# Ledger of designs, part 100: peptides against a protein of PDB entry 1IK9

Target 1, 211 residues: chain A of PDB entry 1IK9
Amino acid sequence: MERKISRIHLVSEPSITHFLQVSWEKTLESGFVITLTDGHSAWTGTVSESEISQEADDMAMEKGKYVGELRKALLSGAGPADVYTFNFSKESCYFFFEKNLKDVSFRLGSFNLEKVENPAEVIRELICYCLDTIAENQAKNEHLQKENERLLRDWNDVQGRFEKCVSAKEALETDLYKRFILVLNEKKTKIRSLHNKLLNAAQEREKDIKQ
Target 2, 207 residues: chain A of PDB entry 1IK9 as posed
Amino acid sequence: MERKISRIHLVSEPSITHFLQVSWEKTLESGFVITLTDGHSAWTGTVSESEISQEADDMAMEKGKYVGELRKALLSADVYTFNFSKESAYFFFEKNLKDVSFRLGSFNLEKVENPAEVIRELIAYALDTIAENQAKNEHLQKENERLLRDWNDVQGRFEKAVSAKEALETDLYKRFILVLNEKKTKIRSLHNKLLNAAQEREKDIKQ
Target 3, 195 residues: chain B of PDB entry 1IK9 as posed
Amino acid sequence: MERKISRIHLVSEPSITHFLQVSWEKTLESGFVITLTDGHSAWTGTVSESEISQEADDMAMEKGKYVGELRKALLSVYTFNFSKESAYFFFEKNLKDVSFRLGSFNLEKVENPAEVIRELIAYALDTIAENQAKNEHLQKENERLLRDWNDVQGRFEKAVSAKEALETDLYKRFILVLNEKKTKIRSLHNKLLNA

## One batch from the design tools (peptide; made by RFdiffusion4, then SolubleMPNN)

Design b2_p15_7_s3 (from b2_p15_7, 7 letters changed)
Fold by OpenDDE base, seed 3:
Structure b2_p15_7_s3 (fold): chain B 211 residues (1-211), chain C 211 residues (1-211), chain A 15 residues (1-15)
Amino acid sequence: as target 1 above (211 residues)
Amino acid sequence: as target 1 above (211 residues)
Amino acid sequence: FFEELEKEIEEIEKA
């Protein structure tokens, strides 16, 4: 089961932060359980897949688009731009929310909620879920931090080896050329010396023929 | 201000999870505010640095060690090993906790709490803090994940460049030696040819003198 | 480089 808790402000009680919990299996489209609390009282309702489909049809909206709007309203809370307005009557237990556009506001959804007999139990479970989520996120954060530090070390090690390899390649090329030139120059000198000996031998033979 | 919320179980109400909030400035040693809630009622007390020092002295414990035990008891909750036992009387508002060792249990601390008049406000603020902490930890996790993915790409890029550099160095060495051997062999052949010409010229001259 | 060195040696040997 997936769960999201968000802060909302009710039009009737704008000074009191309320909490909207939504719980669902795999997708919000398959239905969800909604819980509202003010930290003293709690109200819960179950919304079925059939109700979601009917609301989408009644609004003449494509179901995937409607579910996308429900997700923005109910899981993100009132976004920073007051695009969603929440209303709740404690007397009727009727919860409804509107989407506010520049020129038009329209009701996006409505739910009948039931007052929970033991709100303290719901509130305790909500706090437990928050604490569990914090602990899980802390463990993930510590893991990611350790992995990041490992990857940074490994990167620095390979970078240093790469730079040494580049320098060693350039040094190897330079050293091999220098050694090669030395050996070639020795062979050039020997060839020149042998040619001069041949020329001298030919000149001496020409002198011996001329007596 | 730093804050920690933990789950605790009271000896008097073991079936009901309670929440212990501790709030402090920089260090727990400088004093703290403690809040207990069951999701319906809340109780708060302020513990001063002087009270912490006095409790450490009364226990004949070094202050840093005592603060270390307070931190384990109050900030970690009841650890997995039931090392700390929590007691609270709703009638007297007296909160105390014990450290359980193999052979001895002793009272680690005691506080007088006051019942909060508006517990819903304290509970709402506690839930708000949990939600803020979740949001902050999510943002940190997303950042660390993106950084980890970047570092992994950068590592793979450098590793691939390093492997190419190693292969290119070996190929360079092999190619340079092959080319060098070819040029050297040509020079060796020329030196041998010139030596043979010198030997032949000497043999012809010796024939001319005998003739 | 090798080809230039070879040419320079061939010129010295013709000369």
Scores: peptide ipSAE 0.020, ipTM 0.834, DockQ to the pose 0.562; fails the geometry check
Fold by OpenDDE base, seed 1:
Structure b2_p15_7_s3 (fold): chain B 211 residues (1-211), chain C 211 residues (1-211), chain A 15 residues (1-15)
Amino acid sequence: as target 1 above (211 residues)
Amino acid sequence: as target 1 above (211 residues)
Amino acid sequence: FFEELEKEIEEIEKA
């Protein structure tokens, strides 16, 4: 089961933060349990897949689009732009929410909730879920942090090896060229010496022919 | 202000999860606010630095060690080993906790709490803090995950460059040697040719003198 | 390698 808790502000009680818990299996489209609490009272309702389908049809909205709007409304809470307005009557236990567009507000959905007999249990369970989520996220953060530190060390090690390889390549090239030049110069000197010996031998032979 | 919320089980109500909130400024040693809730009622007390010092003295415990035990008891909740036992009287609003050692249990600390007039506000604020902490931790997780992915890409890039550098170094060495051998062989052939010409010239001169 | 090549060069200069 997936769960999301969001803070909402009810139009009827704008000074009191309410908490909207939505719980569902795999997909919100298949239905969900909604729980509203003010930290003293709690109200719960189950919304079926059939009710979601009916609300989509009543709105003449494609079901996937409607579920997408439901997800934004119910799982994000009041986003910073007050795009979704939440209404609840504690008397009728009727919960409804509206989407506020620039020129038009329309009801996006409505649910009948029931007052929970033992709200303290619901509130405790909600707090437990929050604490578990915090602990899980902290453990993930610590793991990711350690992995970041590992990856950074590994990157620095390879970077250092790469820089050494570049320098070693340049040094090797320079060394090989120096050695090559030395050997070539020796061979050039030997060739020059042999040519001079040939020229001298030819000149001496021409002198011996000329007595 | 730092805050920690923990689940605890009271000896008087072992079936009902309670929440222990501790709030402090910089260090727990300087004092803290303790809040206990069962999701319906809340109780709050302030513990001063002087009270912490007095409890440490009454225990004949070094203050730093005592604060260390306080931190373990109050900020970790009941660890998996039930090392700390929590007691609370709703009648007297007296909260005390014990450290259970193998052969001895001793009272580690005690606080007088006061029943909160509006527990719903305290509970709402506690839930708000949990939700804020979840959101902050999620944002950190997402950031760390993105950074991990970046570092992994950067590592793979440098690793690939390093491998190319190694291969290029070996290829360079091999190419330079091949070129060197070619030039050396040409020079060796030229030297051999010049030596043969010198030998022939010497033999012809010896024939001309014998003629 | 260079020492071997230098030796091979010296050997070919000697004959």
Scores: peptide ipSAE 0.021, ipTM 0.836, DockQ to the pose 0.350; fails the geometry check
Fold by OpenDDE base, seed 5:
Structure b2_p15_7_s3 (fold): chain B 211 residues (1-211), chain C 211 residues (1-211), chain A 15 residues (1-15)
Amino acid sequence: as target 1 above (211 residues)
Amino acid sequence: as target 1 above (211 residues)
Amino acid sequence: FFEELEKEIEEIEKA
């Protein structure tokens, strides 16, 4: 089961932060349980997949788009405070919410809730869920931080090896060329020496023929 | 101000999860505000630095060690359930807790609390703090995840460049040696040819002298 | 490799 808790402000009680819990299985489309609390009282309602489909039809909205709007309204928390308006009557236990656009506001959904007999249990469970979520998120943060530190070390190691490889390549090229030039110059000198010996031998032979 | 919320079980009410909020400025040693709630009622107390010092003295414990034990008891949440025992009288508003060791349990601290007039406000604020903490931790997780993805990309890039550098170094060495051997062999062949010409010239000269 | 090349050079410098 997935769950999301959000802060909302009721039009009737704008000074009192309310908490909206939505719980569902796999997809919000399959139905959900909605829980509203002011920290003293709690109200719950179950919304079926059939009710979601009916509300989408009544709005002349495609079901996937409607569920997408429900997800934004009910799961996003207070999005920009101006986009969704929440209303609840404690007397009728009727909850409804509107989407506010620049030129038009329209009702997005409505639910009948029931007053919880033991609101303290609902509130305790809600706080437990928050504390568990905090602990899970902290464990994820610590894991991600350790992975970041590992990746940074590994990056620095490879970067240092890469820089050494670049320098070693340049040094190798320079050394090989220097050695090559030395040996080549020695062989050129030997060739020149042998040519001079041939010229001298030819000149001596020309002298010996001239007696 | 720092704050920690923990689940605790009271010896008198082991079936009902209670929540212990501790709030302090910079260090727990400077004093703290303790808030206890069962999700319906709340109790608060302020513990001064002087009271903490007095309790440490009464226990014949070094203050830093005592504060260290307070931190473990009050901030760690339910550590292993067996190490700390919490007691609260709703009638007297007296809260005390014990450290359980294998052979001996001893009182670690005690506080007088006051019943909160508006527990719903305390509970709402507690839930708000939990939700804010969740949002902050989620933002940290998302940031760390993006950094991990960046570091992994950067590592893969440098690793690929390093592998190319290694291969390019080996290829350079091999190519330079091949070219060097070719030029060297050409010069060796030319030296041998010049030596043979010198030997032939010497042999012809020796024939001309015998003739 | 250089030592082998140097040896081959020395052997050709020696005949």
Scores: peptide ipSAE 0.021, ipTM 0.836, DockQ to the pose 0.364; fails the geometry check
Fold by OpenDDE base, seed 2:
Structure b2_p15_7_s3 (fold): chain B 211 residues (1-211), chain C 211 residues (1-211), chain A 15 residues (1-15)
Amino acid sequence: as target 1 above (211 residues)
Amino acid sequence: as target 1 above (211 residues)
Amino acid sequence: FFEELEKEIEEIEKA
């Protein structure tokens, strides 16, 4: 079961923060349980897949698009810039919400809720879920932090090895050229010496012919 | 102001999860506000720095060690393996907690709490704090995840550059040696040719003398 | 570098 809790403000009680819990299996499309609380009282209702389908049809909206709007309204609260307005009557237990667009406001959905007999249990369970979510997210944060530190160390190690490889390549090239020049100069000197010996031998032979 | 909420079980009501909120400024040593709730009622008390100091003295414990034990008890709940036991009387509003060691159990502290007149406000504020903490931790998780993905890309880039540098170093060494051998072999051939010319010139001169 | 060395060597072979 998936669950999301959001803060909402009711048009009837704008000074009192309410909490809207939505619980569902895999997808919101399959139906959900909605719970509203003010920290003292709680109200719960169940919305079926058939009701969601009927509401989409009544609105002449494609079901996937309608479920997308439900997700934005019910799982995100008012959303950015108060796009959604929530209404609840404590007397009738009728909950409805509207999408406010610039040129059009329309009712996105409505639910009949029932007052919970033991609201303290629902509130405790809601706080437990929040604390469990905090603990889970904290463990994920600590894991990701340790992984970041590992990746940074690994990056620094490879970077240092890369810099050493670049320097070693340049040093190798320089050393090989120095050694090459030394050996070539020795061979150049030997070739010059042999040429001079040939010239001298030719000059001596010309002297022997001239008697 | 820092705040921590933990789940506790009271010895008097072991079937009902209670929530212990502790709020403080910078350090728990400077004093704190304690709030207990069962999701219906709430009780609050203020503990001063002087009371903490007096309790440490009465226990014959160093203040920093005592504050360390308070932190474990009050900010972590029961702790691992139920090291801490919590007691509360709704009639007297007297809260006390014990540290359970294998051979010794002792009272770690006690507080007089006062019943909150509007528990719903305290509960709503507590839920708001939980939801704010979830949102903050989620934003941290998303940030750390993006940083991990960046670090992984950066690591892969440097690793690929390093591997190319290693291969380029080996290729450079091989190419330089091949070119070096070619040039040296040409010089060796020239030296051999010049030596043969000198030998031939010497043999011709010996023939001219015998002639 | 090797081309320059080869040229210097060819020049020494041509005197």
Scores: peptide ipSAE 0.021, ipTM 0.835, DockQ to the pose 0.523; fails the geometry check

Design b2_p15_7_s4 (from b2_p15_7, 9 letters changed)
Fold by OpenDDE base, seed 4:
Structure b2_p15_7_s4 (fold): chain B 211 residues (1-211), chain C 211 residues (1-211), chain A 15 residues (1-15)
Amino acid sequence: as target 1 above (211 residues)
Amino acid sequence: as target 1 above (211 residues)
Amino acid sequence: MFEELNKEIEEWEKA
């Protein structure tokens, strides 16, 4: 089972932060349990897949799009954009929410909730879930931090090896060229010397023919 | 201000998870606010630095060691080791906790709490803090995950450049040697040809003298 | 290869 807790503000009690817990199996489309609390009282309702389908049909909205709007409304918390307005009557236990667009507001959904007899148990469970989620997220953060530190070390090690390889390549090129130039110049000198010896031998032979 | 919320079990109500919130400025040693709740009622007390010092002195414990034990007791939650036992009387609003060692249990600390008139506000604030902490930890997780992915890409890029550098060094070495051998062999051949011409010229001159 | 070529270079420098 997955769940999300969000803060909402009810139109009827705008000064009191309420908490909306939604719990579901695999997908919100298959149905969910909705729980509302003000930290004193709690209200819970179960929304079936058939109710979600009926609400989508009543709205003339494609079910996937409707579920997408439900997900935004019920799981995001009341984001700072006031896109969703939440209403709840403690008397009737009727919960409904609207989507506010520029030129039109429309009811997105409505649920009959039931007042929980033992709200303290629901609130304790909600706090337990928050604390479990904090612990899980902290453990994940510590793991990711250690992995980041490892990856950074590994990067520095490879970077250092790469820089050494570049320098070694440049040094090798320079050394090989220096050696090549030395040997080439020696062979050029030897060739020049041998040519001069041949020229001298030819000149001496031309002198010997001229007696 | 820093704070920690933990789950505890009271000896008087072992079936009901209680929540212990401790809030402090910079260090627990400078004093803290302690809040206890069962999800219905809440109790709060302020513990001063002087009270902490007095409790340490009464225990004949070094203050830093005592604060270290307070931190373990009050901030870790009741870890599975039953090392700390928590007691609270709703009638007297007296909170005390013991450290359980193999052969001895001793009272580690005691605090007079006051029943909060509006427990719902305290509980809502506690839930808000949990939700804020979840959001902060999630944002940190997402950041660390993105950084891990970046570092992994950067590592792969440098590794690939390093491998290319190694291969390029080997290729350069091989190419320079091949070129060097070619030029060297050409010069060797030319030197050998010039030596043969000199030998032939000397032999012809020796024939011309005998003639 | 490098050692052999260095030896060939050294032999050629001595010759």
Scores: peptide ipSAE 0.018, ipTM 0.842, DockQ to the pose 0.167; fails the geometry check
Fold by OpenDDE base, seed 2:
Parts: C-alpha cells; structure tokens; sequence
Structure b2_p15_7_s4 (fold): chain B 211 residues (1-211), chain C 211 residues (1-211), chain A 15 residues (1-15)
C-alpha cells in the first residue's frame, strides 16, 4: 500500500491546517482511501476505480489525464501555485476540490466521507507513518552520503593515477629520446672515424704510386 | 530551534503509541521543551539548564554523561533494545523514565507536564513538522542521488582516460623501440660496410707490396 | 621529437 499525506487548507476553515491522507494499491487509478484530519477529528472515505472512471466520464476527460489531475490535487495538496482549492462540510461530510485555472475554476472531484469514531487512532497512525518515512529517508540519506564519499575517494584515486600516467608517459618519451640520441651520436662518430680512415688510406696509396 | 519526535509506549498505556517531542536551542544541555501526545490529548513541560544540572548532581553523574543519556532516552525513544521505559500519570501530569540495565533499572529523569488546552494545535504543528522534515529529506535524497550519478559519470570518464593513457604509454614505448632498432641496425650495417672497405684496402696494399 | 630525430637521421644519411 502506498500513502501520501499533504497539508491542505479548507475554504471553510482557512485558519487551521488540515491533513489529507490518500492511500492506494499500486496506482491511484485502481481506487484509494482518503482521510482528512484537523488534528482532533478525522473523516475517511473510499473511492473505487468505478467512481474514478465515472468522474472522468462526467468531466468528459480521458481517465489517465483525470487520474493525473487527481494525483496533483490529492497527493501534493494545493501545490506551490495554490492551483487546488479544498472544501469540506463537517455537517454533510462532503469533501470537494476545485482546480483553479486563470479564467475559470472547476470541480475536479468530490467525495462523501464518514466521521471516524476514534480519530486519535487515525492521527497516531498518521504520525507513525510520518516518523517511519522520516527514518527511512534518513537511512537513505546516510547511505547516499557514504556512497558519495566513496565515489569521491575513488575519483580522486583514479584522477591521481591518471595524472601520474600522463606525467610518466611524457617522462618516458623524453628519457627514450635522450638515450636514443646518445647511442645514435656514438654510431655517427664511429662512422665518421671509419670514413676518415678510408680517406687516409686512399691518400697513402696515391703517395706510394707517385716514386 | 531543533526538534525531535519519537514514538514511545507508556507503562500505563502500553496499547497505544504515544509521541514524545523534544525541542531545544543548539544543545539539549541548555534546556528543552518536552511535549507528550496520544493523538488526542497533549501535555507540555519546560526543563531548564539548572534542572538538568540538578538532576545530574542528584544522580551523582557528570553532566555531559547525563545529557548523553537524556539524548538517548528522549530523542530516540525506547531504542532498538527497549533500554528506556516511560511512565506518565494523566492525573498528576508526572512524566518519568527509567533506564533498564541488565541487573537494575534506575530513574533517569522526571518532569512535571501540563495538559495543553488546545491539543489539536499541538498535534497539527507536530504533523506539519513531520511533513516539513519529509520534504527536506526528500530534497536532500534527490540532490545526493543526482550527485552520485554525476560522480559515477566523472569516475567512468577519468577511468576511461586513464586506461587510454596506460595503453598509449605502452604503445608509445613499443613504437619508439621499434623505430630505434631500425635506425640503429642501419647504422650498424653502415659501420660493417666501412670496416669491410678498410679490410679490402689493406689487402690490396699488401698485394701491391708483394708485387 | 621523433620527427626532428628522423629529420636529423635523414640529413645524416644524405651526407
């Protein structure tokens, strides 16, 4: 079961923060349980897949698009731009919400809720879920932080090895050339010496012919 | 202001989860506000630095050690080993907690609380804090995940460059030696040719003398 | 460096 809790402000009670919990299995499309609380009272309702489909049809909206709008409204609250307005009557237990566009607001959905007999239990369970989510997210954060530190060390190690490899390649090239030049110059000197000996031998033979 | 909310079970009400909120400025040592709730009622008390110091003295414990025990008890709840036991009287508003060692339990601390007039406000604020903490931790997780993915890419890039550098160094060495051997062998051949010419010239001169 | 060394070798072979 997936669950999301959001803060909402009711048009009827704008001074007090309410909490909207939505619980579902795999997809919001398959239906969900909605719970509203003000921290003292709670109200719950079940919305079926058939009701969601009917609401989409009544709105002349494609079901996937409608569910996408429900997801934004019910799982994110009003959103950062206060695009959604929430209404609830404690007397009728009727909950409805509107999408506020620039030029028009329209009702996105409505639900009949029922007052929970033991709201304290619902509130405790809601707080438990929040605390469990905090603990799970903290454990994920600690894991990711340790992995970041590992990856940074591994990066520094290979970067240092790479820089050493570059420097070693340049040093190797320079050393090999220096050694090559020394050996080559030795052979050049030997060739010059042998040519001089041949020239001298030829000059001596020319002197011996001239007696 | 720092805050921690923990789940606790009261000895008097073991069937219902209670929530213990502790709020403080910078250090728990400087004093704190404690709030207990069962999701319907709430109780709050203020504990001063002087009270903490007095409790440490009464326990014959070093203040830093005592605060360390308070931190474990009040900020982590019972802990994974249920090392702490919590007691509360709704009639007297007296809260106390014990540390359970293997051979002995001892009272670690006690507080007089006061029943909150509007518990719904305290509960709403507590849920708000939980939701804010979830949102903050989610943002941190998303940031750390993106950083991990970046670091992994950066590691793969430098690793690939390093492997190319190693291969290029080995290829360079091999190529340089091959070229060097070719040139050296050419010079060796020239030296041998010149030596043979000198030997032939000497043999011809020896024939001319015998002639 | 290799090109310079090869040039020096080629110049020396012509000589």
Amino acid sequence: as target 1 above (211 residues)
Amino acid sequence: as target 1 above (211 residues)
Amino acid sequence: MFEELNKEIEEWEKA
Scores: peptide ipSAE 0.019, ipTM 0.841, DockQ to the pose 0.254; fails the geometry check
Fold by OpenDDE base, seed 5:
Structure b2_p15_7_s4 (fold): chain B 211 residues (1-211), chain C 211 residues (1-211), chain A 15 residues (1-15)
Amino acid sequence: as target 1 above (211 residues)
Amino acid sequence: as target 1 above (211 residues)
Amino acid sequence: MFEELNKEIEEWEKA
């Protein structure tokens, strides 16, 4: 089961933060349980897949688009405060919410809730879920931090090896060229010397034939 | 102000999860506010630095060690359930806790609490703090995840450049040696040819003189 | 450097 808790402000009680819990199986479309609390009282309702389909039809909205709007209203928490308006009557236990656009507001959904007999149990379970979520997120943060530190070390090690490889390649090239030029110049000098000796020997032989 | 919320089980009410909130400025040693709730009622007490010092003295414990034990009891949440025992009387509003060791249990601390007139406000504020902490931890997780993905890309890029540099260095060395050997062999052949021509010219000159 | 040495090698191979 997936769960999301959000803070909402009711139009009737804007000074009192309320908490909206939504729980569902796999997809919000398959139905969900909605729980509202003010930290003293709690109200719960179950919304079926058929009710979601009927509300989408009544709104003349495609079901997937309607569920997308429900998800934004009910699961995003305090979205920018001005986009969704929440209304609840404690007397009728009727909960409804509106989407506010620039020039028009429209009802997005409405649910009948039932007052919970033992609100303290709902509140305790809600706090437990929050504390468990905090612990899980802290463990994820610690894991990700350790992975970041590992990756940074590994990057620094490879970067240092790469820089050494670049420098070693340049040094190798320079050294090999210097050695090559030295040996080549020695061989050029030896070839020139041998050529001069051949020319001198030929000139001496031509002198010896001329007596 | 720092805050920690933990789950505890009271000896008197082991079936009901209670929540222990501790809030303090900079260090727990300077004093703290302790709040207990069962999701319906709340109780709060302020513990001063002088009370902490007195409790440490009464226990014949060094203050820093005592504060270290307080931190483990009050801030670690559900530590292994068997290490700390929590007791609370709703009638007397007296809260005390014990450290359980293998063969001995001893009182670690005791506080007088006051029943909160508006527990719903305390509970709402507690849930708000939990939700804010979840949001902050989620933002940290998203940031760390993005950093991990960046570092992994950067590592792969440098690793690929390093591998190319290694291969390029080996290829350079092999190519330069092959070229060097080729040119060197050509020059050796030319030197041998010139030396043979010089030997032949000297032998012919010696024949011409004998003739 | 490589191009100059390659030219010098090529000139020496022609020579």
Scores: peptide ipSAE 0.021, ipTM 0.842, DockQ to the pose 0.143; fails the geometry check
Fold by OpenDDE base, seed 1:
Structure b2_p15_7_s4 (fold): chain B 211 residues (1-211), chain C 211 residues (1-211), chain A 15 residues (1-15)
Amino acid sequence: as target 1 above (211 residues)
Amino acid sequence: as target 1 above (211 residues)
Amino acid sequence: MFEELNKEIEEWEKA
């Protein structure tokens, strides 16, 4: 089961942070359980797939788009732009929320909740879920941090080996050229010496023919 | 201000998860605020540096060691080994905790709490802190994940460049040797040709003198 | 390889 807890402000109680817990299986579209709490009382309702479909139809909205708006409203809470407004009557246990656009607000959805007899249990379970989520996220953070430190070390090691390889390649090229030049110069000197000996021998022969 | 919330089980109410919030400035040793809640009621107490010192002295324990045990008890909650046992009387508002060793349990500390008049506010603030911590940890996780993915790409890129550099070094060495052998063979052939011409010229001169 | 080249170079310097 997936769960999300969000902070919301009710129009009727704007100074009191409320918490909206939504729990669902696989997809929000297949239905969900909604729990509202003020830290003293809790109210719960189950929203079926049929109710979601009916609300989408009543709004003349495509179901996927409606579920997308439901997800933004219920799982993000009052985002920084107050795009969604939440209303709840503790008397009627009627919960409804509106999408606020620049020139118009419209009701996005409405649910009947039931007052929970033992709100302390709901609140404890909600806090437990938060603490478990914190612990899981901390463990993930520690793992990712250690992995990042490993990857950074491995990157530095390969980078250092790469730089050494580049330098070694340049050094190899330079050394091979130096050796090549030395051997070539020796062979050139030997060729020049042999050519001079041939020229001298030819000149001496021409002198011997001319007595 | 630093804060930690832990789950604890009270000896008097072992079936009901309680939450122990500890808040402090910089170090636990300098004093802290402790808040206990069952999700319906809340109890708060302030523990001063002097009280911590007195409890350490009463236990005949070095203050740093005592603070270390306090940190384990109060900030970790009931660890998996039930090394710490928590007791609270809702009547007297007296909170005390024990360290359980194999053959002996001893009282580690004791605090007088006060019942909070508005427990809902304390509970809401506690939930808000949990939700903020979740959001911060999620943002950190997303950042670390993106950084991990970047580091992995960068590692793969450098590794691939390194392997190419190794191969290019071997190819360079092989190519330079091949070129060197070709040029040397040409020079050797030229030297042999010049030597043969000199030998022939010397033999012809010796024939002309005997002639 | 360098030792082999040096040997080949040395053998080629001697002949």
Scores: peptide ipSAE 0.018, ipTM 0.842, DockQ to the pose 0.174; fails the geometry check

